# Peptides against a protein of PDB entry 6IDX, part 333

Target 1, 380 residues: chain A of PDB entry 6IDX
Amino acid sequence: KELAKLSADVTFATEFINMDGIIVLTRLVESGTKLLSHYSEMLAFTLTAFLELMDHGIVSWDMVSITFIKQIAGYVSQPMVDVSILQRSLAILESMVLNSQSLYQKIAEEITVGQLISHLQVSNQEIQTYAIALINALFLKAPEDKRQDMANAFAQKHLRSIILNHVIRGNRPIKTEMAHQLYVLQVLTFNLLEERMMTKMDPNDQAQRDIIFELRRIAFDAESDPSNAPGSGTEKRKAMYTKDYKMLGFTNHINPAMDFTQTPPGMLALDNMLYLAKVHQDTYIRIVLENSSREDKHECPFGRSAIELTKMLCEILQVGELPNEGRNDYHPMFFTHDRAFEELFGICIQLLNKTWKEMRATAEDFNKVMQVVREQITRA

## One batch from the design tools (peptide; made by RFdiffusion4, then SolubleMPNN)

Design b2_p29_4_s1 (from b2_p29_4, 14 letters changed)
Fold by OpenDDE base, seed 3:
Structure b2_p29_4_s1 (fold): chain B 380 residues (1-380), chain A 29 residues (1-29)
Amino acid sequence: as target 1 above (380 residues)
Amino acid sequence: MEEELNERRFAKLRKLQAKAAEEARAARL
């Protein structure tokens, strides 16, 4: 106890480290010896002293043994551990992960996100916060090849549902630190969209062109029995498709692929459009057909609107921004659905279409409509 | 004591996370 208090002092820490004091503390953890009276209290103070000493940056985190890592990971993986030991063990793991790529690799082998999820199902908000913080640390330090696996783990309905139900909708007010860790998790999740946001469409990629064609098919051919595909000549088909792409509201109605060559939002806009068309087909068809049947110049150009809305949402959500130490603003809605960004897009595109109608907008009013929609989204 | 310890610890962890995020960005550039 006294050691743990004194370890916060840099002068004491320097002297204690020079006496190999950290090595003694690590050996106490490595021994795993439960034979001492008040072992749990002693261990909690040992782990506190270890953390406080290491926080001075005098000793490299790489000094820790694999046995030490396994003991700490063991405390996190055991279902019945003292809360004080668990908190400190999570904090140690987080610090190890953040300070050393070598330690990250070792820890990532010893612990799973599934084990950390169990620590979210508790009433202790500090435990929940340390567990999310460690998840965030693992995400931050994940190599690019494993980042998608971490992304998939976050997109896992289970983690999202547990955070939503046990953290966000918990019977306790969210403390500032938990809000920060949820913000960090959200930022890291949104940064997965950055790749798609910065991916230009290749107009020569047939698979990407087929997506645009599928958008046309869903909008205009979905009610037509597939048996009546008119075998009529290639040129009439091209002219027909150009009309269809104009009705879809693409800026380049001759080659809609060109509308997705600008980054941001690049391919992310096409992903959103395809999601809307497949998951919310009735909404998609309604929006497209309501605007395609107008001859009054009050048509809301869906394709252009979807692209600019995707870009706007990326700007509002600060996609690609680094997590800021001072921010605590998280959006609970992003924990409500696996594809929350695409669902938000689907809500916002309906809002845009409504706002366009209410304003009696024309193509010249496009930027004004987008400004009004931005204000509506940012106030919600 | 435990609450104050957690607050101090969390403040340190935020800094470590921010630093790691900067390092992770710098490694991608």
Scores: peptide ipSAE 0.482, ipTM 0.928, DockQ to the pose 0.838
Fold by OpenDDE base, seed 2:
Structure b2_p29_4_s1 (fold): chain B 380 residues (1-380), chain A 29 residues (1-29)
Amino acid sequence: as target 1 above (380 residues)
Amino acid sequence: MEEELNERRFAKLRKLQAKAAEEARAARL
């Protein structure tokens, strides 16, 4: 207890470290010897002193043994651990992950996101906060090849559902720190869209062009089997589809692929359009056909609107921005669905189409409609 | 004491997370 208090002082910490005191603390953890009276209290103070000492940055985190890591990971994975030990163990793991890539690799082998999810199902908000912070730490330190796997684990309906039901919709006020960690998790989740947002369509890629053709097929040939769509674009077929691409509201009616060469929003706009067309087919068909049948110059250009709306949503959500230490603003709606960005797009494109009609807009009013829609989205 | 310790630890973890985010961005460029 006294050691844990004194370890916060840099002078004491320096002297204690010079006496190999930190090595003694690590050996106490490594021994795992539960035979001592008041072991849990002693261990909690040992872990506190260890954290406070390491917090001075005098000793490298890489000095810790694999046995120490396994003991700390063991306290996080065991169901019957004292709350005080669990909190300190989570904090140690977070510090290890964030300070050392080598420790990250070792910890990622010893613990799973599934084990951390169990600590979200508790009533203790501090434990929940440390669990989310450790999840965020693992996400931040994940190599690019594993980041998508981590992302997929976060995209799992289970983690989102647990956060929504046990953290966000919990019977307790959300503290500032929990709000910050939820904000960080949300930012990291949105940053997964950055790759698609910055991916240009290749106008020569036939597979990407076939997606645009599928958008046309769903809008105008909904009863046609996709197998009967003759994939070979003869010039006569290109001319026939130019009318359809105009009705879809693409800027380039001859080659709609050119509309997706601008980044942002690049291929992310096409992903949103395809999601709307497949998952909300009736809404998609309605929006397209309501505008394609108009000869009054009040047609809302769906293709152009979808691209600019995707870009606007990326700007509003700050896709690709780093998490800010001072921000605590998170959107609970992004924990309600696994494809929450595409669902938000689907809501906002309907709002845009409605606003266009209400304003009796023409193509000249496009930027004005987008400004009104931006104000509506940012006030909601 | 425990609340103050948690507050101080969380404040440190925020800084470490921000640094890790900067490092992760720099590694992608």
Scores: peptide ipSAE 0.480, ipTM 0.928, DockQ to the pose 0.846
Fold by OpenDDE base, seed 5:
Structure b2_p29_4_s1 (fold): chain B 380 residues (1-380), chain A 29 residues (1-29)
Amino acid sequence: as target 1 above (380 residues)
Amino acid sequence: MEEELNERRFAKLRKLQAKAAEEARAARL
């Protein structure tokens, strides 16, 4: 107890470190010796002193042994650990992950996001905060090849649902630090969209063209009997597709693939359109057909609108920006669905289509409609 | 004591997270 208090003082810390004091503390953790009276209390103070001493930055985190890491990871993975030990162990793991890539690698082998989920189901907000902070640390330090796996773990309905139900909808106010960690998690999740946002469509890629054909098929062939004979010549088919792509509201009616060559939003817009068409087919067909049946200059160009809306959503959500230390603004909505960005797109494209009709907009009013929609989204 | 310790700890962890984010971005460029 006294050591833990004194360890906050830099002068004491320097002297204690010079006396190999940290090594003694690490060995106490490594030994795991439960034979001592008040072991849990002593261990909690040992971990406190260790953290406070390491906080001075005098000693490298790389000094810790694999045995120490395994003991700390053991306190986090064990179901029946003292709350004070668990909290300090999470804080130590987070500090190790953030300070050292070599420690990250070792910790990532010992700890799974699944184990950390159990620490979100508790009534202690500090434990929940350290658990999310450790998840964020693991995400930040993950190599590119593992980053998508971490992403998929965040997209897991289980983690998301637990955060939503036990943290966001908890019976207690969210403290500023928890709000910040939720913000960081959200930023890291949105940054996974950056690759697709910056991916240009290749107009020569047949697989990417087939997605545009699928959008056309879902919109126009879903209600049409398959009886239109496949045999009318390639030119008539091309002319038919040009009309269909105009009705879909693409800017380039001849080659809609060209509309996805601009980055941002690149292929992310096509992903959103395909998601809408497959998951919310009735909504997609309705939006397209309501505008395709209009021979009045008041048609809302779905394709153009979807692209510009995707770009706008990326701007509003700051996709590709780094997490800011001072921010704590998170959107609870993004914890309600695994495909929350695509679902947001589906809500916003309906809002855009409604706003377009209400404004009696023409193609010349496109930017004005987008501005109104931006204001509506940013106020929601 | 515990609350003050957590506040100091969290403030430090925010800085470490920001640094880690910068490092992760720099490694992708």
Scores: peptide ipSAE 0.482, ipTM 0.928, DockQ to the pose 0.914
Fold by OpenDDE base, seed 1:
Formats: structure tokens, C-alpha cells, sequence
Structure b2_p29_4_s1 (fold): chain B 380 residues (1-380), chain A 29 residues (1-29)
């Protein structure tokens, strides 16, 4: 207890570290010796002292043994551990992950997101906060090749549902620290959209052009079998497609792929359009056909609107921005669905289409409609 | 004491997360 208190002092910490005191603390943890009376209390103070000593930055986190890591990971994985030990163990793991790539690799082998999910189902909000913080740390330190796997683990209905039901919809008010960790998790999730947002469409890529053709097919030929390969169009078919791409509201009616060469929003706009067309087909068809049948110049250009709306949503959600230490604002809606960005797009494109009609807008009013829609989205 | 310790700890962890995010961005560029 006194050691844990004194370890916050830099002078004491320096002297204690110079006497190999931190090595003694690590060995106490490594021994796992439960034979001592008041072991749990002693261990909680040992872990506190260890954290306070390491926080001075005098000793590298890489000094810790694999046995120490396994003991700490063991305390996080054991169902009957004292809350005080669990809190400190989560905090130690988070600090290890954040301070060392080598420790991240070792911890990522010992700890699963599934084990951390169990700590979200508790009534203790501090435990929940440390568990989400450790998830965020693992996400931040994950190699690029593993980030999508981590993303998929976050998009897992289970983690999302548990956060929603046990944290956000819990019987207790969300504390500032939990709100911050939820914000960080949200930012990290949105930053996965950055790649697609910055991916230019290649107008020569046939597979990408086939997606645009699928949008046309779903809108105008919904009952037609997909067996007609999009590439075999006679000149008469190309002229037909140009009319259809005009009705879809693309800016480039001849080659709609050119509308997706600007980044942001690049291919992310096409992903949103395809998601809407496949998942909300009736809504998509209704929006396209309602505007394509108008001869009064009050048609809402779906393709252009979808691109600019995707860009606007990226700006509003700050896609590609770093987590800010001072922010605690998170959107609970993003924990309600695994494809929450695409679902938000689907809601907002309907709002845009409604607002366009209410304003009796023409193509000249496009920017005004977008500004009104921005205000509506940011006030909701 | 425990609440104050947690608040101080969370404040440190927020800084470490922000730093790790900067490092992760720099590694992608």
C-alpha cells in the first residue's frame, strides 16, 4: 500500500528502480504464489506500484517477461478474479499494447476479443471502460493486414450488441471516460472507410464498371436474369445505357465511372449505392424511378446526389481523422447495425430526396439542397 | 482513492491512444 502510494513520486520511483525494485515486483507477479494471507490485496497493490513506476518512463515496457504477460493475461481470462486485480491487469495490458509493438504481438496471442467481451457484460463501468480501451489499443496497434479482421470483430453482431445493451442502454449514465472510449472505437471503425473513400475508380476496370451496370439492372431490369454479361452491348445497347445512366442521375452519362474518379468519396460512394440497391432494393428503385419519370426539371439526380452525400457524410463523421483526446461524442446509432455507415447513407439519401421535392429543387439548387440536408443531419 | 487513480489512469491512456493513432497514421504514409 505505501509502496503503491510512493511509486507516484518520481524521486522514490527513480531510487526504487535503481535498486531493481521493479524486477522484484514483476517476480512477485510471475510466481503466482497464492499461499500468502491477503494475496489479492497484496497483488492489487503490487500491480498499482508497477503501473505507477512504469508511468515515469524510466524503464522500458519491453523489460517484462513472457511469464509476466501470461500471468496478467491469466487474471483477465479468469472468471473469479478480484475486481481490483482485473482493473489493474486490463490497464497493464493496455499500456503494454500501446507502448510496445513486441508486447502487442505477445498479448494479441494471449488475449482474444471474445475474452474482453465478457468484461463488457459486468455492472462495473470502470471494468467495461478498461475492456473497451484495451480493444481500442489492440485496434490501434494491429498491423494493416489484421485491421480488417479487428474491424470484422467489431462489426460482429455480438460485440456491437453487448456494447449497445450493456454499456449504451445500461441502467447507469455513461461516464466521460466510457464516452471517450466509445468515441475512439467509433473513429477507428470509420477510419476503415478511408481506404475506399480514397480509392479512385479505374474507368478501365471491367469489374468496377459491372457494379455500375448492376445498379442500372436493379433499377430498370429488376426482373431480368443477371445472365446477360454487361460487356456485350451493341452500340444500340451503349446508347440505351447512356439514357439509363442519365436517368440514374450520373454527371457523366456516357461513362459513369468518371464520376467515381474524384477522391473523396471515390469508390465508397459506389459501395453505398450498391448496398442500397441490394439491401434496400424497393427504396432504391422507388428513388430512381420517381426521379427518372419526371419531365419538369425537378428530377433529383440520384448518382450525383449519392456521391455528394457520401462525401458529406465522410466530412460530418470525420472519416480519416485521428481520435482526439478531448472528445467524448459518439453516435449510438453506429452500434445498432454492422453496416451502420451504409444504413445511415440509406436514411440520408431518402431525406435528401424528400428535401429536394419539398424545395421544388432543380439542378441549379443542388448545392442549396445539400446544405439544407447537412443541417438536418447535423441537428439529428 | 480508487476513483482518482482510475481518472488519472484513463487520462494517461487517452494520451497513449492518441500517440498510437498518430504513429499508426505515419506508418501508412
Amino acid sequence: as target 1 above (380 residues)
Amino acid sequence: MEEELNERRFAKLRKLQAKAAEEARAARL
Scores: peptide ipSAE 0.484, ipTM 0.929, DockQ to the pose 0.866

Design b2_p29_4_s2 (from b2_p29_4, 19 letters changed)
Fold by OpenDDE base, seed 3:
Structure b2_p29_4_s2 (fold): chain B 380 residues (1-380), chain A 29 residues (1-29)
Amino acid sequence: as target 1 above (380 residues)
Amino acid sequence: WDEELNKKRFAKLRKLQTQAAKEAAKAKE
């Protein structure tokens, strides 16, 4: 107990480390020997002292043995561990992950996301906070090739649902520390959109062109009995498609692929449109047809609107920004659905169309409508 | 840990996370 308090002092820490004291503490953990009276209390103080000593940066985190890592990971993986030991073990693992890529690799082999999720199902908000913090640390230190897999694992319905039900909808106020970790997790999740946001459409990629064609098909052919599609000639088809792409509200109605060459929002806008068209087909068809049937100058260009809205949402959500140490603002809505960004897009595109109608907007009012919609989204 | 020690610890962890995020961003450039 006194050692744990004194370990916060740099002078004591220096002297204790010079006496190989930290090695003694690591060996106590490595031994796993439960034979001591008050073992749990002793171990809790040992882990505190170890962490406080390491926080001075005098000793490299790479000094820890694989046995030590396994013991600490064991305390996190075992269901019947003292809460005090669990708390300290989570904090140590997070520190190890954040300070050393080598330790990250070893820890990532010893700990599963499922084991960390179990620590979110508790009433102790501090344990929940350290568990999310460790998840965030693992995400931050993941190599690029594994980051998407980790992100998919972290974005899994289970983690999201557990955070929503046991953390956010818990019968207790969210503390600032938890709010920060939820913010960090959200930022890391939004940064997965950055790749798509910065991906330009290749106008020569047939697969990407087929998505645009599918948007047209869903909008115009889904209500048309498939029997009456006349096999009309290739030129009439091109002219028909150009008309359809104009009705879809693309800026380049001849080659809509060109509208997705600008980054941001690049391909992310096309992903949102396709999601809307497939998941919310009735809403998509309604939006497109309501605007395509207007012979008046009050048509809301869906394609252009969807692109600019996607860009606006990326700006509002700060997609691609790094986690800020001082921020604690998270959006609970992003824990309510697996495709929360695309669902938000689907809500906002309906809001945009409503606002366009209410304003009696024309194509010249486009920027004004977008400004009003931005204000509406940021106030909600 | 008491509330004060936890607050101190979480503040340290925030710094480490922020640093790790900066390092990860630099490694992508």
Scores: peptide ipSAE 0.512, ipTM 0.939, DockQ to the pose 0.803
Fold by OpenDDE base, seed 5:
Structure b2_p29_4_s2 (fold): chain B 380 residues (1-380), chain A 29 residues (1-29)
Amino acid sequence: as target 1 above (380 residues)
Amino acid sequence: WDEELNKKRFAKLRKLQTQAAKEAAKAKE
């Protein structure tokens, strides 16, 4: 107890470190020896002292043994651990992950996001905060190839649902620190959209063209009897598709793929459109057909609107921006669905279509409609 | 830990997270 207090003092810390004091503390943890009276209390103070000593930056985190890492990870993965030991172990793991890429690699092998979920189901908000902070630390230090896997793990109904039900909808006020960690988690999740947002469509990629064709098929062939014989000549098909792509509200009616060459929002807009068409097919068909049947210049161009809305949502959500240390604003709605961005797009495209009708907008009013929609989204 | 120590720890973690985010951004450039 006294050591843990004194370890916060830089003078004491320097002297204690010079006496190999940190090595002694690490060996105490490594030994796991329950033979000492008051072992749990002693261990809790040892972990506190270790962390306070390491906070002085005198000793490299890379001095930590694999045995020590395994012991600390063990305290986090074990279902029945003292809350005081758990708290300190989470804080130590976060510090290890954030200070050392080599320690991150070792910890990422020992701990899964699934194991951290159990620490979100508790009534202790501090434990929940440290658990989310460790998830965020693992996310921040993950190689680019593994970040998508971590996001997929976040998108797992289990983690999302637990955060929503046990943290956000908990019977307690959300403290500033928890709000910040939820904000960081959202920023990190949104930053995974950046790759798709910055991916240009290749107009020569047949697979990407087939997605646009699928959008056309879902909109126009889902209601039409398959009676359109496959034998209409290639030119008649091209002319038909040009009409259909105009009715879909693409800017380039001849080659809609060109509308997705602008970054942002690039392929992310096509992903949103495809999600809407597959998951909310009735809503998609309704929006397209209601505007495709209009020859009064009050048609809302779905394709153009979807692209510009996706871009606007990326701007509003600050996709690609780094987490700000001072911010604690998070959007609870992003914890309500696995594909929360695409669902937000689906809500906002309906809002846009409604606002367009209410304003009696024409193509010349497009930017004004987008400004009104932006204001509506940012107030919600 | 008491509220003061937790506040100190979380403040340290925020700084480390911000640094890690900056490092990750530089690794993409």
Scores: peptide ipSAE 0.511, ipTM 0.938, DockQ to the pose 0.819; fails the geometry check
Fold by OpenDDE base, seed 1:
Structure b2_p29_4_s2 (fold): chain B 380 residues (1-380), chain A 29 residues (1-29)
Amino acid sequence: as target 1 above (380 residues)
Amino acid sequence: WDEELNKKRFAKLRKLQTQAAKEAAKAKE
């Protein structure tokens, strides 16, 4: 207990480290000797002292053994660990992950997201906060190739549902620290959209063009058998498609792929449109057909609107921005659905279409409509 | 931990997370 308190002092820490004191503490953890009277209390103070000593930055985090890591990970994975030991173990793991890529790799092998999820189901908000903080640390330190997999594991209905039900909808007010960790998790989740947001469509890629053709098919041929292979477009069929792409509200009626070459929002706009068309088909068809049948110049150009709305949503949600230390604002809505961005797009495109009608807008009013919609989204 | 120690700890973790995010962003460039 006294050691844990004194370890916060840099002078004491320096002398204690010079005497190999930190090595002694690590060996106490590594030994796992439960035979000591008051072992749990002793261990809790040992872990506190270790963390406070390491916090001075005198000793590299890479000095810790694999046995030490396994013991700490073991305290997090054990179902009946003392809450005090669990808290300290989560904090140590988070610190190890954040300070060392080598330790990240070792910890990522020893701990599953499923084990961390179990610590979100507890009533202790501090344990929940350290668990989410460790999830965020693992996400931040993950190699780029593994970030999407980790995000998919995090975006799993289970983690989202547990955060929603046990943290956000819990019977306790969300503390500032939890709000910050939820904000960080949200930012990291939105940053996965950055790749698609910055991906230009290749106008020569037939597979990408087939997605645009599928949008046309869903809107205008929803009752027609899918047997008409997208590739056999005679010149008459190309002319027909140009009319349909105009009705869809693309800026480039001849080659709508050109509308997705601007980044942001790049391919992310096409992803949103395709999601709407497949998941909310009736809503998609309604929006397209209501505007395609208008001869009064009050048609809302769906394609252009979808692109600019996707860009606007990326700006509002700060997609690609790094997490800020001072921010604690998170959107509970993003924990309600796995595809929350695409669902938000689906809500906002309906709002845009409604606002366009209410304003009796023309193509010249496009920017004014977008400003009104921006204000509506940011006030909601 | 007491409220003061938790606050200190979380403040440190915020800094480390922000730093890790900056490093991860640089590694994409």
Scores: peptide ipSAE 0.516, ipTM 0.940, DockQ to the pose 0.786
Fold by OpenDDE base, seed 2:
Structure b2_p29_4_s2 (fold): chain B 380 residues (1-380), chain A 29 residues (1-29)
Amino acid sequence: as target 1 above (380 residues)
Amino acid sequence: WDEELNKKRFAKLRKLQTQAAKEAAKAKE
């Protein structure tokens, strides 16, 4: 207890480290010997002293043994651990992950995000905060090839649902630190959209062109009796599709793929459009057909609107920005659905279409409508 | 831990996370 308190002092820490004191503490953890009276209390103070000593930056984190890492990871993965030991073990793991890439690799082998979910189901907000902080640490230190796996683990309905139900909708006020860790987690999640946002469509990629064709099919062929499949003439088909792409509100009605060559929002806009068309088909068809039947020049160009809205949402949500140390603002709505960005797009595109009608907008008013929609989204 | 020690610890973790994010961004360039 006294050692743990004194370890916060840099003078004491320097002397204690010079006496190989950290080595003694690490050996106590490594031994795992539960035979000592008041073992849990002694261990809790040992872990506190270790962390406070390491916090001075005098000793490299790489000095810790694999046995030490396994013991600390064991305290986090075991179902029956003292809360005081768990708290300190989470904090030590976070520090190890964040200070050393080599320790990250070893810890990532010993602990899964699934094991950390159990620590989100507790009534202790500090334990929940340390658990989310460790998830964030693992996400931040993951190599690019493994970030998608971490992303998929976060996109897992279970982690999202647990955070929503046990953290966000908990019977207690969210403290500023928890709000920050939720913000960080959200930023890291949005940054996964950056790749798609910066991916240009290849106009020569047939698979990508087939997605645009599928958007046309869902809008115009879903109501048409399959008997009216227009006959064999390739040129008549091209001319017909050009008309359909104009009705869809693409800027380039001849080659809509060209509209997705701009980054941002690149392919992310096409992903949103396809999600809307498949998951909210009735809403998609209604929006497209309502505007495609207009001859009054008050048609809302869906394709152009979807692209610019996707770009606007990326700007509002700060997609690709690094987590800021001082921010605590998170959007609870992004924990309500696995594809919350695409769902937000689906809400906002309906708002855009409504606002366009209310303003009696024409193509010349496009930027004005987008500005009004931006204000509506940012006030909500 | 007491509230003061937790606050100190969380403040340190925020700094480390922010640094890790900057390092991860540089590794993408």
Scores: peptide ipSAE 0.512, ipTM 0.939, DockQ to the pose 0.836

